# Peptides against a protein of PDB entry 6B4E, part 52

Target 1, 295 residues: chain A of PDB entry 6B4E
Amino acid sequence: TNFDKISKMFWHYKDKIAQIKQDIVLPIKKADVNVRNLLSRHKRKINPKFGQLTNSNQQLFKIQNELTQLINDTKGDSLAYHWILNFIAKAVVHQAETEVRVKPESALPLGKLTLYLLVQFPELQELFMARLVKKCPFVIGFTCEIDTEKGRQNMGWKRNNENKWEDNTSYDERMGGILSLFAIITRLQLPQEFITTTSHPFPIALSWHILARICNTPLNLITNTHFVILGSWWDAAAVQFLQAYGNQASKLLILIGEELTSRMAEKKYVGAARLRILLEAWQNNNMESFPEMSP

## One batch from the design tools (peptide; aimed at target 1 A212 N216 E259 R263)

Design b2_p24_5 (made by RFdiffusion4)
Pose (drawn by RFdiffusion4):
Structure b2_p24_5 (pose): chain A 295 residues (1-295), chain P 24 residues (1-24)
Amino acid sequence: as target 1 above (295 residues)
Amino acid sequence: SEEEELEEKEEELEEILEKWEEEE
């Protein structure tokens, strides 16, 4: 892995976040009354819909239809359309760092909803990817030191209610939740309305990149967070990763489960212990996936 | 094109494995 190229990719998405603020978020303050009213009302209607998802496909379709109508209502104004898509991208990532953090299997319905929106509204793709990379750089394999305040900000760290950094557990759980959503998206087939006509925007090769880049990361930059996101990724996508790459995926899963954990054994990272358990469960023919969605 | 991409992924992974065996 050429980590200079990974850094260039990271800063490309960081620049995109700045461009979104300059060209989408700030100009909306100057939009006409009709646009402001529509966006104010629609953002209220959109916000709770992500938490109304359940394990039921019928409920997923209902929410997809409600959101599709609300988004289509904004298409008459390109700026309002891009603003509401940016709002949705932020809301989905926030849902991943809150609800998926507590209930990892809720990443499956949320991933299906997000993937549907990503192909129904393709302008969402760049907005969503930039948001993921800003909030969880591990999705592209970016890692930097966190000894400095700027490094902590680069890696997606947050502060609590007194300018102190959130504890390591809170950060690790957020990163798992976010990366779990992206991992679901990379292993999902497109919905039937698009599977016959459209290329998957974030395919399973992106999961290969995450694993390979963590395994190629200098060991002095590896933390408990790398093991936690790999465990979260495993729960969300390891079965489909093997279906896609076979013996090559098996070699990579062994590398992360046996070798990456062994080289970092002295650190006694909690996430490394769980990743070893996942490796042993697979070796005992008991690899799990999230239960498929109910009717 | 898909077979070339898979070959490249195999080569990359064999290089990672070889490097980690050498370090041991």

Design b2_p24_5_s1 (made by RFdiffusion4, then SolubleMPNN; from b2_p24_5, 11 letters changed)
Fold by OpenDDE base, seed 3:
Formats: structure tokens, C-alpha cells, sequence
Structure b2_p24_5_s1 (fold): chain B 295 residues (1-295), chain A 24 residues (1-24)
């Protein structure tokens, strides 16, 4: 693992966030009133759609079509189009931080919707990835120290109104929610309409990178959060990961589930304990996946 | 290719093993 490369990727996306603000968000505030009104109406229509997802594919397709139409309505103005995509990127990540956090299986319909949008609107890909990395650097396997304010900020920690850091549980759950979404996206197949014409924008290989980079992270930087997000990833993608890489996947799962947890045993991380339970369940042929969506 | 990807993943796995061994 080349940590310098990972760091460069991290800062690339941080820079992208700054660019988005300068080139998309701020200019819209000065745009024509008609454009601003259009976008205001559209964001109000778009926001509820993510919460309307269920375990139904029929409902998913309905929402996909509705969002597609709403986004297409903005294509006549490039700035408006990019603004609405950036809004969607933020909304999806926010949904992961809130809903997926408390209901991990909701990552499946959200992931399917997101993957569809990423393929249907390729310009969403960089916007979405930038938002993901900003909120949850674990999606690219980036880790830094959190003993400094800057380090915590880089790792996506939030402060409350009293300028206090969020509690560890809240942080862990948010990171787990975001990572669950990303993991789901990486293990999903492209929709039938795209499978022959488009490459997967965030393929299962990115899951490999997450696991491998965490395993290669200096042990002094490993925290409970690392194990929590690994557990979230496991629930979301372990079955499909094994299907994709076979014996190599098995080795990596053992590395995170057994070796990494053992190396950190003295810390008594709750996340690590859960990960060991997941490993044991797998060893007993009880590996579970999220339920498939209904027609 | 798929084969090339697999080879890259194997190499990465080897690096992981090495790292874990060095930090024992």
C-alpha cells in the first residue's frame, strides 16, 4: 500500500470540495432568479425521494424515473445541472448518515438508486466521491491521527454547537452508515440497461482497497471506528466479495477478522469484538447478507 | 484484464501479510 498515493487522493477530493463551492454553489447564488427558482423547486421535490425508498424494486424504479426527469429538466443550463447533481450527492450521503446508520439494510435500495444515478449522470461520480471522502475518508482507506483538531476534521469528525466533538458512538455509526452505502454500491451489478455499454464506476475492487489499506495502516492509527466500518462493510458486501475473489477474499477476511483484531486485542474495541463474531459466523457457514429487494 | 487485476490483488495481499508480521 502506497500511503502517499492515498494521501494525494484524499487531498484531491478535499480540493474538489473547495472547487465545487467556488464553481457551482457560489455562482448559483448570483444566477438568474428563474434558475434559482427552478432549483429551489427541484430540490424540494428531490429531497423526499430518498426517504421514499423501500425494499420494493417497483418503488425504486418509480423513484429512479422521477429523479431522472427532475435532473433532465436542468440540463439546459450546465451550472444548474451540476448544482442539482451536487445537491443529490450531498443528499445521498446525508441519507447514509441518518437512515442507513440506524437501518443498515436500507443501504441496498439507496445504493441501487445511487448506482443508477451515477451511471445515468456520469458527472455525478466525482461530485459523489468528493462528498464521500470528505465525510468518510475510510471509503478510500485513508487514515490519519485524530489526536489533533485538524486530524479529527480530516477524518470527518463533527463539532456540535458547543464546539465539542461528537461522541464516539455517533461518529462510529455515521461512518458505518456511509461505508455501508459505499460497500453496497461496489458489490451491486449495473442495471440491465447499462451492463453492456458502461463500466461500473465504483467496482468491487474498491472494497478490496478499503480492506487492504486498513490492514496496512499502522496499528497506532487503528481505532474502534476502523473495526466498526469493517463490520458494516462485512454486512453489506462480504458475501459478494467472496464470490468475486474466492480464496483471495477469504484470506483478506481472515486478515481483518482474525489477524487485525488479534493485533489490537489489548484495546478491547467493541467493534473488533463484533468483527470476530462475524468471522465466527462465517466459519460456521452462517454468513448473512441483506435481504434481496422484492419485485 | 481480470487476470491482471487478480495479480494486483495478490500482491496487495502479500503486502498486508508482511505489514502485519512486521508489527507483531
Amino acid sequence: as target 1 above (295 residues)
Amino acid sequence: SSAEELEKKKKELDEIIKKLELEK
Scores: peptide ipSAE 0.051, ipTM 0.675, DockQ to the pose 0.725
OpenDDE base, seeds 1, 2, 4, 5: peptide ipSAE 0.026, 0.027, 0.027, 0.026; ipTM 0.627, 0.615, 0.648, 0.629

Design b2_p24_5_s2 (made by RFdiffusion4, then SolubleMPNN; from b2_p24_5, 10 letters changed)
Fold by OpenDDE base, seed 5:
Structure b2_p24_5_s2 (fold): chain B 295 residues (1-295), chain A 24 residues (1-24)
Amino acid sequence: as target 1 above (295 residues)
Amino acid sequence: SMAKELEEKEKELNEIIEKIKKEK
């Protein structure tokens, strides 16, 4: 709604990324050799864990416990602790850009793991959000023009070694993957052990903000990517969103699925066409969610 | 309360609808 506030939040997290580099990443390079060796070993143990996730709760709990132990081993050194959390934040987002991109339903186990870690280690929250906003500003409903180099950079576009922008399809899919993960996190319940003692760090209200802010975005800034990420969000969270907000949720889903797509019909966006199909499926009482994880 | 939250959401929805209508 208030785009000035959204912009301020966007730049806050951009600054946070710079601060992380200055205060966490660079200092570790000058740290004691024993600390650097510890972190190197932990990095090698942690990194493969995200790829070991399956649609199994048993496997999830195993990985949660293993990561918890590995992170706890660093708590004796504050800098090491923050470094390992920042590494995890980057690794989770990278997993969304790669695995979730091609298999959206993998967002569920990844989201459950991430939410657990965010609650277990509160210092991860700002590190994770900063990384999300840098890679996919859509998570906070930020949009700017992409006709300039700076605009594309702000919206998370990547350049290759030849300074060429990534393909539109690749960008759309990456944004969809990251947004799917974030959407899942917002709609998940806290683990039972935390439900009475901790507030949800990224609640379903943040999904509301994404949709509402996109609806309020000037039409000249709306691209195919907006519809792609809305479709990704829909698959990830629409069912739970309707459960949370009822009639108001329905109205907002109609706004994005019908009104926004209709306003942009002349562009013939593929993402918009898919979103309309999702809307129609819902209207026919065929709204689907990701399958539940096995025991 | 949930009721208050939904009321606020309804207000926001109305604002969005009005904005979209004006841009049409």
Scores: peptide ipSAE 0.432, ipTM 0.896, DockQ to the pose 0.765
OpenDDE base, seeds 1, 2, 3, 4: peptide ipSAE 0.429, 0.431, 0.432, 0.430; ipTM 0.895, 0.896, 0.895, 0.894; seed 1 fails the geometry check

Design b2_p24_5_s3 (made by RFdiffusion4, then SolubleMPNN; from b2_p24_5, 8 letters changed)
Fold by OpenDDE base, seed 3:
Formats: C-alpha cells, structure tokens, sequence
Structure b2_p24_5_s3 (fold): chain B 295 residues (1-295), chain A 24 residues (1-24)
C-alpha cells in the first residue's frame, strides 16, 4: 500500500470540493434569476426521490426515469447541469448518512439508483466521489490521526454549533451508512442497458482497496470506526466479494475478521466484536446478504 | 486476465501479512 498515493488522492478530492464550490455553486448564485428558479424547482422535486425508494425494482425504475428527466431538463445550461449533479451527489451521500445509517439494507435500492445515475451522467462520478471522500475517507482507505482538530475534520468528524464533536456512536453510524452505500455500488452489476457499452465506474476492486488499505494502516491509527465500517461493508458486499475474488477474497476476509481484530483485542472495540461475529457466521456457512429487491 | 489479477491480489495479501507481522 502506497500511503503517499492515498494521501494525494484524498487531498485531490478535498481540492475538488473547493473547486466545485468555486466553479459550480458560487457561480449559480450569481446566475440569471430564471436559471436559479429552475434549479430551485428541480431541487425540490429531486430531493424527495431518494426517500421514496423501497425494496421494489418497479419503484426504482420509476424514480430513475423521473430523475433522468429532471436532470436532462438542465442540460441546456452546462452550469445548471453540473449544479444539479452536484446537488444529487450531496443528496445521495446525505441519504446514506441518515437512512442507510438506520436501515442498512436501504443501501441496495439507493446504490442501484446511484449507479444508474453515475453511468447515465458520467459527470456525476467525480462530484460523487469527492463528496464521498470528504464525508467518509474510508471509501478510499484513507486514515489519519484524530487526536487533532484537523485530523478529525479530515476524517469527516462533525462539530455542532457549540463546537462540540459529535459522539462516537453518531460518527460510527454515519461512516457505516456511507460505506454501506459505497460497498453496495462496488458490488452491483451495471444496469443491463450499459453492460456492453460502459465500464463500471466504481468496481469491486475498490472494495478490495478499502479492506487492504485498512489492513495496512498502522495499528495505532486503527479505531473502532474502522471495524464498524468493515462490518457495514461486510453486510453489504462480502458475499459478492467472495464471488469476485474467491480464495483471495476469503483470505482478506479472514485477515480483517480474525487477524486485525485479534491485533486490536486489547481495545475491546464493539465494532471488532461484531466483525468477529460476522466472521463466525461465515465460518458456519451463514453469511447473509441483503435481501433481493422485489420486482 | 482474472488469473493475473488474482495473482496480484495474492501478492498484496502477502504484503499485508508481512506488515502486520512487523507491527507485532
């Protein structure tokens, strides 16, 4: 693992966020009133769509079509188009932080929708990844120390209006929600209409990177959150990961589930305990995946 | 090829194992 490269990637996306603000968000505020009104209307129509997802493929397809139309309505203005995509990127991540956090299986329909949009609108990919990395650096296997304010900020910790850091449980759950979404995306197949024409924008290899990079992370930087997000990843993608990489996947799952947890046993991390339970379930041929969506 | 990819993954696994051993 080249940590310098990971760091560079992390900061690349941090810079991208700044660029998005400068080049997309701020300019729209100064744009023609008609454009701003259009985007405001579209924002209001788009935002609730993510919460309307269910375990129904029929509902998913409906929402996909509705969003596609709404996004296409903005293509006549490049700035408006990029603005709406950036909004969608933010909205998807927010949905992961809120809904997926409390209902992990909701990552599946959200992930399917997101993957569809990422392929249908390629410009969304960088916007989405930048938002993911900002909110949850674990998606690229980035870890830094959190004993400083800057370190915590870099790792996606939030402070309230009183400058108090969010509680550990809240942070863990948010990170888990975001990581669940990303994990789902990495293990999903492209929609049928794109399989032959487009490469997967966030393939299963990115899941490998997450796990491998965490395993290579200095142990003194490993926290409960690492195990929590690994557990979230496991629920979301372990079955498909094993299908993709076979024996090597198995070895890596053992490394995170057994070896890494054992190395950190003295910390008595709750997340690590859960991960061990997942490992044991797998060893007993009881590895579970999220239920498939209904027709 | 998939085989080559898996070989690469095996190498990465070995690297991880080595790293973990060094941190004991």
Amino acid sequence: as target 1 above (295 residues)
Amino acid sequence: SMEEELKKKEEELNEIIQKLEEEK
Scores: peptide ipSAE 0.454, ipTM 0.911, DockQ to the pose 0.726
OpenDDE base, seeds 1, 2, 4, 5: peptide ipSAE 0.451, 0.450, 0.449, 0.451; ipTM 0.911, 0.911, 0.910, 0.911

Design b2_p24_5_s4 (made by RFdiffusion4, then SolubleMPNN; from b2_p24_5, 11 letters changed)
Fold by OpenDDE base, seed 5:
Structure b2_p24_5_s4 (fold): chain B 295 residues (1-295), chain A 24 residues (1-24)
Amino acid sequence: as target 1 above (295 residues)
Amino acid sequence: SMAEELQKMEQELNEIIKKIEEEK
């Protein structure tokens, strides 16, 4: 693991966020009233779609089609198109922070929708990844110290209007929700219509990077959050990860589930305890995955 | 290829394990 490269990638996406504001968000505010009105209407139509997801493939396909049409309506104006995609990127991550946070299995329909959109609209990929890294650096295996204000900000900690940091549990749950979504995306197969024409934008190898980079992280930087997101990842993708990489996957799962938890045992992290339970379930041939969606 | 990818993964695993052992 080259942490210098990871750091460079982290800052690349942080800079991308600033660029998005400068090149997409701010210019739209200066656009003509017709464009602004169009985007406002589209925003209002798009926002509720993510909350309309269920464990139904039929409902998923309906929403996919509706969003596709709404996005295509903006393609005549490049700035409007990119603005809508950036809005969608933000909305998807927000859905992970709120819904997936409390109902992890909801990551499956959300992930399927997101993957479809990422393939259908390739320009969404960089916008989405930048938002993910800003909100949850764990998606690229980045971590830093959180003893400083800047460190906490870099790791996606939020402050309220009173300049108070969010609760530890709230942070852990948000990170878990976002990571669950990303994990699901990495383990999903492309929709049938894209399998032969497009490469997976965020393949299962990215899950490997998350786990391996965490294993290589200095122990003094490991927190309860690391174990929480590993547990979230496990629920979301462990079964498919084992299917993809076999023996190598098994070794890495043991490294996070047994070795990393053991090395950090003195901290008595609740997230670590849960991860050990997941490991034990696997060892007893009782590894569970999210249920498949209904027709 | 998948075989080459798995080989790289095995190498990375070995490096991780080695580092862990050295830190104990």
Scores: peptide ipSAE 0.531, ipTM 0.933, DockQ to the pose 0.698
OpenDDE base, seeds 1, 2, 3, 4: peptide ipSAE 0.516, 0.528, 0.523, 0.524; ipTM 0.928, 0.932, 0.930, 0.930

Design b2_p24_6 (made by RFdiffusion4)
Pose (drawn by RFdiffusion4):
Structure b2_p24_6 (pose): chain A 295 residues (1-295), chain P 24 residues (1-24)
Amino acid sequence: as target 1 above (295 residues)
Amino acid sequence: TEEEEDAEWETKMTELETAFNEMN
């Protein structure tokens, strides 16, 4: 892995976040009354819909239809359309760092909803990817030091209610939740309405890049967070990763489960212990996936 | 011993990256 290229990719998405603020978020303050009223009302109606998802496909379709109508209502104004898509991208990532953090299997319905929105409204793709990278750089394999305040900000760290950094556990759980959503999206087939006509926007090769880049990361930059997101990724996508790459995926899973954990054993990272348990469960023919969605 | 283990690790990563690029 050429980590200079990974850094260039990271800063490309960081620049995109700045461009979104300049060209989408700030100009909306100057939009006409009809646009402001529509966006104010629609953002209230959209916000709770992500938490109304359940393990039921019928409920997923209901929420997809409700959101599609609300988003289509904004298409008469390109700025309002891009603003509501940006709002949705932020809301989906926030849902991943809250609900998916507590209930990892809720990444499956949320991933299906997000993937559907990503192909129904393609302008969402760049907005969503930039948000993921800003909030969880591990999705593209970016890692930098966190000794400095700027490094902590680059890696997606947050502060609590007194300018102190959130504890390591809170950060690790958030990162796992966000990366779990992206891991579900990479291993989902497109919904039937699009599977016959459209290329998957974030395919399973992006999961290969995450694993390979963590395995190629200098060991002095590896933290408990790398093991936690790999465990979260495993729960969300290891079965389909093997279906895609076979013996090559097997070699990579062994590398992360046996060798990456062993080389960092003195650190006694909690996430490394769980990744070893996942490796042993697979070796005992007991690899799990999230239960498929109910009717 | 430590340098031999590091070389084995880098070889495994090269083989994996070559196989992935050939597949695509």

Design b2_p24_6_s1 (made by RFdiffusion4, then SolubleMPNN; from b2_p24_6, 14 letters changed)
Fold by OpenDDE base, seed 4:
Structure b2_p24_6_s1 (fold): chain B 295 residues (1-295), chain A 24 residues (1-24)
Amino acid sequence: as target 1 above (295 residues)
Amino acid sequence: MEEEEEKEYQEKLKELEQQYKELQ
C-alpha cells in the first residue's frame, strides 16, 4: 500500500470540497432570482425522494425517473446543474448518515438509486466522491491519528454547537452508514441499459482497496471504528466480493476477520467482536447478504 | 511470538497485493 498516494487522494478531495464551495455554492447565491427560485423548487422536490425509497424496484424506478427529470430541468444553466448535483451528493450522504445508520439494509435501494444517478450524470461522480471522503475517509482507506483536533476533523468527526465532539457511538454508526452505502455501490452491477456503454464508476476493486489499506494501516492507528466499518462493509458486500475475487477474496476476509481482530484482541473492541462473529458465520456456511429488492 | 506473527501477517499482505495486481 502506497500511503503517499492515499494521502494525496485524500487531500485532492478536501481541495475539491473547497472548490465546490467557491465555484458552485457561493456563486449561486448571487445568481438571478429565476435561477434561485428554480433551484429552491427543485431542492424541495428532490429532498424527500431519498426517504421515499423502499425495498421495491418499482418504487426505485419511479424515483429514478422523477429525479432524472428534475435534474434535466437544470441543464440549461451549467451552474444550476452542478449546484443540483452537489445538493444530491450531499443529500445521499446525509441519508446514509441518518437512515442507513439505523437500518443498514436501506443502503441497497439508496445505493441502486445513487449508482443510476452517477452513471446518468457523470458530473455527479467527483462531487459525490469528494463528499464521501470528507465525511468518511475510510471509503478510500485513509486513516490518520485522532489525538489532535485536526486529526479528528480529517477523519470526519463532528462538533456540536457547543464545540463538543460527537460521542464514539455516534461517530461509529455514521461511519458505518456511509461505508455501507459505498460498499453497496461498489458491488452493484450497472443497470442493464448502461452495461455495454459505460464502465462502472466505483467498481468492486475499490472495496479491495478499502480492505487492503486497512490491513496495511499501522496498528497504533487502528480503532474500534475500523472494525465497525469493516463489519458494515461485510454485511453490505462480502458475498459479492467473494463472487468477484474467489480465493483471493477469501484470503483477505480471513486477514481482516481473523488476523486483524486477533492482533487487536487486547483492545477488546466491540466492533472487532462483531467482525469475529461475521467470520464465524461465514466459516459455518452462513454468510448472509441483504435481501434482494422486490419487483 | 509477536515478531513471528507480524512477519507472517506482512507476508500474507504481500501475497494479497501481488494477487490483486494479477487480477487487474
Scores: peptide ipSAE 0.024, ipTM 0.583, DockQ to the pose 0.740
OpenDDE base, seeds 1, 2, 3, 5: peptide ipSAE 0.089, 0.094, 0.025, 0.024; ipTM 0.736, 0.738, 0.575, 0.588; seeds 1, 2, 3, 5 fail the geometry check

Design b2_p24_6_s2 (made by RFdiffusion4, then SolubleMPNN; from b2_p24_6, 16 letters changed)
Fold by OpenDDE base, seed 5:
Structure b2_p24_6_s2 (fold): chain B 295 residues (1-295), chain A 24 residues (1-24)
Amino acid sequence: as target 1 above (295 residues)
Amino acid sequence: MEEEEEKRYKEKLEELESEREKLE
């Protein structure tokens, strides 16, 4: 694992967030009133769509079509187009922080929708990844110390209006939700209409990177959150990961489930205990995946 | 954009292979 490369990637996306604010968000506030009105209307129509997802492919396709039309309506103005995509990126991540957090299986329809949009609108990819890294650096396997204010901020910790840090449970659950979404995206196949013409923007290899980079992270930087997100990843993608990489996947799962948890046993992390349970379930041929969506 | 994506993909693949070798 090249940690210098990971750090560079992390800061690249941090810079991208700043750029987005400067080049997209702020300029729209000064844009033509007609453009602002258009975007306001579209925002109101788009925002509820993510919460309307169910375990139904029919509903998914409906929402995909509706969003596609709404996004296409903005393509006549480059700034408007990028603004709406950035809004979507933020909305998707927010949905992961709230709904997926409490219902991990909801990551499947959300992930399918997101993957579709990422392929249909390639400009969404960098916007989405930047937002993911800002909110949950674990998606690229980045870890830093959290004993400083800056460290906590870098790792996506939030403060309330009273400048108080969120509690550990809230942070863990949010990170788990976001990572669940990302994990799902990495293990999904491209929609049939794109499979022959487009490469997967966030393939299963990115799941490998997450696991491997966490395994190579200095132990003094490993926290309960690392195990929580590994558990979230496991529920979301372990079955498909094994299918993709076979024996090598097995080795890596054992490494995180057995070796890493053992090395950190003295910490008695709750997340680590759950991960061991998942490992044991797998060893007993009882590895489960999220249920497939209905037609 | 395609060239950049391809480059990024290749870099990721190289990293994957490097990590896999460590697990062998």
Scores: peptide ipSAE 0.046, ipTM 0.602, DockQ to the pose 0.120
OpenDDE base, seeds 1, 2, 3, 4: peptide ipSAE 0.140, 0.066, 0.114, 0.154; ipTM 0.751, 0.674, 0.742, 0.757; seeds 1, 2, 3, 4 fail the geometry check

Design b2_p24_6_s3 (made by RFdiffusion4, then SolubleMPNN; from b2_p24_6, 17 letters changed)
Fold by OpenDDE base, seed 2:
Structure b2_p24_6_s3 (fold): chain B 295 residues (1-295), chain A 24 residues (1-24)
Amino acid sequence: as target 1 above (295 residues)
Amino acid sequence: SSMEEEQKYQEKLEELEKEYKERQ
């Protein structure tokens, strides 16, 4: 694992967040009142749709069509188009931080919607990835120390208005929610209409990178959060990962589930204990996946 | 190609396995 490359990628997306603010968010505040009013109306129509997702493909397709129309209505103004995509990127990640956090299986409809939008609107890809890396750098297998304020900020820790850090449980669950969404996206097939014409923007190979990079992370940087997000990834993608890479996937799952947990056993991480349970369930042929969506 | 990607993943896994063995 080339950690220098991972660090460069991490900082690239940090810079992208700053660029988005400068080139998209701030300019819209100075845009024509009609453009601002349009975007305000669109924002109000778009925002509820992520919470309207259910375990129904019919409902998913309805929401996909509605969002597609709303986004297409902005294409006549490049700045408005990029602003609405950035809003969507933020809203999707926020949904992962809130809903997927408490209901991991909700990552499936959200992931399907997100993947559709990422393919339909390619400009969303960099906006979404930048937001993901900002909020959950684990999505690219980036880890740094959290003993400093800057390190915690880089790892996506939040402070409240009183400058107090969020509690460990809140951070772990929030990271798990975001990673569940990303894991789902990586293991989903492209929608049928795109399979022959488009490459997958975030393929299952990115799941391999997450696992391998965490396995290669210095042990002194491994925290409970690493095991929590590995468990979240496992629930979201392990079955499909095994289908994709067969014996190689099996070895890597054993490496994270057995070897990494054993090496960190002295820490008695709750996330590691859960990951061990998931490993044992798999060894007993009881590996579970999220239920498929209804028609 | 899919074969080239698979080979690359196998190489990475072997590297990962080697790194784990060296740390034990």
Scores: peptide ipSAE 0.057, ipTM 0.714, DockQ to the pose 0.048
OpenDDE base, seeds 1, 3, 4, 5: peptide ipSAE 0.021, 0.124, 0.038, 0.036; ipTM 0.523, 0.763, 0.718, 0.714; seed 3 fails the geometry check

Design b2_p24_6_s4 (made by RFdiffusion4, then SolubleMPNN; from b2_p24_6, 15 letters changed)
Fold by OpenDDE base, seed 2:
Order: C-alpha cells, then sequence, then structure tokens
Structure b2_p24_6_s4 (fold): chain B 295 residues (1-295), chain A 24 residues (1-24)
C-alpha cells in the first residue's frame, strides 16, 4: 500500500470539490434566467426519484429512463449539463447518508441506478467520486488523525449550527451508509447494454483497495468507524468479492475479520465485535447477501 | 509475541497485495 498515492488521491478530490464550486456551481448563479429556470424545474423533478426506488427492476428502469431524459435536456448547455450531474452526485450521496444508513439493502437499487448513470454520463464519474471522497474518505481507503479539527473535517465529520461535532454513532452510521452504496457499485455487473462496449468505472478491485488499505493503516489511526464500514462493506459485497477473487478474497476477509479485530481487541470496539460475528457466519456457511431485486 | 505477530501480519498483507497485482 502506497500511502503517499492515497493521500494524493484524497487531495485531488478535495481540490476537485473546490473546482466544481468555482467552475460549475458559482457560474450557474450568473447564468441566463432561462437556464436557471430549466435547472430549477429539473432539480424538482429529479430529487423525488431517488426516494421512489423500490426492490423492483421495472421501477428502476422507469426511473433510469426518466432521469436520462431529464439529463439529456441539459446537454445543449455544457454548464447546465455539468451542474445537473453535480446535483445528481450530491443527491445520490445524500440518499446514502439518510436512507441506506437505516436500510442498507436500499443500496442495491440506488447502486444500480447510480452505476447506470455513471456509464450513460461519463462526466458524472469524477463529480461522484469527488463527492464520495469528501463525505467518506474510506471509499479510497484514506485515513488520517481525528485529534485535530482539520483531521476530523478531512475524515468527513460534520459540525452542527452550534459548531459541535456530530456524535460518534451518527458519524459511524453515515459512513456505513455511504460505503454500502460504494461497495454495491463495485460489485455490480454493468447493465447488459454496456458490458461489451464499456469498462466498469468503479470495479470490484476498488473494494480490494479499501480492505487492503485499511489493513495496512497504522493501528493508532484505526477507530470503531473502520470496523463499522468494514461490516457495511461485508453485508454489501463480501459474497461477490469471494466470487471474484476466490482464495485471495478469503485470505483478505480472514485478515480483516480475524487478524485486524484481534489486534484491536483491547479497544473493545462494537464494530469489531460485529465483524467477528460476520466472520463466524461465513465460517459456518451462513454468509448473507442483500436480496435480489424483483423482475 | 506482539512484534512477531505484527511482522507476520504485514508479511501476509504484502503477499496478498503481490498476488493481487500479479493477477491484474
Amino acid sequence: as target 1 above (295 residues)
Amino acid sequence: MKKEEEEEYKKKLEELEKEFKERQ
């Protein structure tokens, strides 16, 4: 694991967030009134659709088609197009922070929708990754100290209106929700229409990087959150990860489930205890995955 | 014990990363 490379990636996406604000978000406020009105109408139509997802592929395809049309309506203006994609990137991550947090299996339809949009609109990929890394640096296996204000901000901790940090449980659950979505995206197959023409934008190898980078993280930086997000990843992707990498996947799952938890046993992290339970369930041939969507 | 276990853990991880790179 090259931590310098990971740090450079982290800061690249932090810079990208600043660039998005400067080049997309701020300029649109000065754009023609007709463009602003179009985007306002589209925003209002797009926002509810993420909450309309169900465990139905039919409903998913309907929403995919509706979103595709709404996004295509903006392609006549490059700034408007990038603005609507950035809005979608923010909305998807927000859905992970709220709905997936409390219902992890909802990551499956959300992940399928997101993957479709990422392939259909390649410009979404950079916008989405920048938003993910800002909100949940664990998606690239980045960890820093949280003893400083800057460190906490870098790790995606929020402050309320009273300038107080969010509670540990809220942070853990929110990180788990975001990581569940990303894990799902990495383990999904491309839609049938894209398999032969397009490479997967966020392949299962990115899940490998998350696990390996966490395993190689200095132990003094490992927190309960690391184990919570590993548990969230496990529920979302462990079955497919084992299918993809076989014995190598098995060794890495044992490394996180047994070795990393044992090394941190003195901390008595609740997330680590849950990860042990997941390991034991797998050892007993009871590894569970999210239910498949209906036709 | 703890140092030896840590070295073994690091070796296992390095081997896994090597095996992963060789298959990509």
Scores: peptide ipSAE 0.209, ipTM 0.781, DockQ to the pose 0.831
OpenDDE base, seeds 1, 3, 4, 5: peptide ipSAE 0.198, 0.200, 0.204, 0.089; ipTM 0.777, 0.780, 0.781, 0.709

Design b2_p24_7 (made by RFdiffusion4)
Pose (drawn by RFdiffusion4):
Order: sequence, then C-alpha cells, then structure tokens
Structure b2_p24_7 (pose): chain A 295 residues (1-295), chain P 24 residues (1-24)
Amino acid sequence: as target 1 above (295 residues)
Amino acid sequence: SHEEEYNELLNEINEKENELEEEL
C-alpha cells in the first residue's frame, strides 16, 4: 500500500467537505423563500425516517418510497437538491454512529436504504463518501498520529461537553458503527430495480482495500480502534467476503485474526481479543452473519 | 523463516490490491 496515495485520497475528501460547505451549505442561506420553506419542512419530515427502519423489508420499501418522494420534490432547484442530499448523507452517518453503535444489526436495513438512495440519486455518492471519510477515515485505510490536536481532528475524534476528547470507548464505538454501515453496503447486492442496469457504486473490492491497508499500516500507528472496526466489519461482511475471494479472503482473514492480533499482543487491546474470538468461531465452522431481513 | 513468510504474504495481498484498483 502506497500511504502517500492514501493521504492524497484522504485530503481529496477533506477538500470535498470544504467545497460542500462553500457551494451547497452556505449559499442555501441566500436561497429564496420557496426553497427555504421547502427545505425547512422537508428536513423535518426526513429526519426521523432513518430510525423508523426495522428488520422488515416491507417497512424498508415504505421508507424508501417516502424519502424518494421528498427528495424528488427538490429536483426543480439543483442547489436545494444537493442540499437535501448532503443533509441525508449526514443523517445516515449520524444514524450509524448512534443506533448502529448500540445495535449493530441495524446496519443491514440502513445499508439497504442507503444503497438504494445512492443509485436512485447518484449525486449522493460523492457527498456520502466524503462524509464517511471525514468522520471515519478507516473506510479508505487512512491512519495518522493522534498525539496532536490536528491528528485527532483528522482521525474523526470529537469533544465532549467540556473541550475534553471523548473517551476511547466512545470513539471506538462510533468508528465501529460507521464502518459497519459501509461494510454492509460493500457486500450488498443492488436492489432489483437497479441490479439489472447499474454498476454497484461501492463494491466488495472496497472491503479488500480496508483490510489490506490496515494490515500494511505501520504497527506504531495501530490502536484498539483498528481491531474494533475490523471486528465490526467482520460481523457485517466476512461471510460475503469469503464468497467473493475464496482462499484469498481466507488468507487475509487469518492475517488479521492471527497475525495482526499476535503482533500487538502486549497492548492487550479489547478489540483484538474479540477479533480472535471471531477467528476461532470461523475455524469451528460457526461464522455468523446478521440475520437476513424479515418480510 | 516466519518473517519471510509474513512479508511474502503481504506482497501477494498488495499485488491483488493493485489489480482491484485497476478494475475500479
């Protein structure tokens, strides 16, 4: 892995976040009353819909249809359309760092909803990917030091209600939840309305890149967070990763489960212990996936 | 040795990563 290229990719998405603020978010303050009214009303209607998802496919389709109508209502104005897509991208990532953090299997319905929106509204793809990378750089394998304040900001750290950094547990759980949503998207097949005509925008090769880049990361930059997101990724995608790459995926899963954990054993990382348990469960023919969605 | 086998495995993984980057 050429980590200079990974850094260039990271800063590309950081620049995209800045461009979104300059060209989409700030100009909306100057939009006409019809646009402001529509966006104010629609953002209120959109916000709770992500938490209304359940394990039921019928409910997923209902929410997809409601959101498709609301988004289509904004297409008459390119700026309003891009603003509401940016709002949705932020809301989905927030849902991942809150609900998926507490209930990891809720990443499956949320991933199906997001993947549907990503192909129904393709302008969402760049907005969503930039948001993921800004909030969880591990999705492209970016890691930097966090000894400095700027390094902490680069790696997606947040502050609590007193300018102190959130505790390590809060950060690790957030990163797992975010990366779990992206891991579900990479292993999902497209919905039937698009599977016959469209290339998957974030395919399973992106999961290979996450694993390979963590395994190639200098060991002095590895933290408990790397093991936590690999465990979260495992729960969301390891079964399909093996279906895609076979013996090569098996070699990579062994590398992360046996070798990466062993080389960091003195750190006694909690996430490394769980990743070893997941490896042993697979070796005992008991690899799990999230239960498939109910009707 | 164990370190040689580990580096060889990482080279194979990187080769495959480059092939996948070309497909994208």

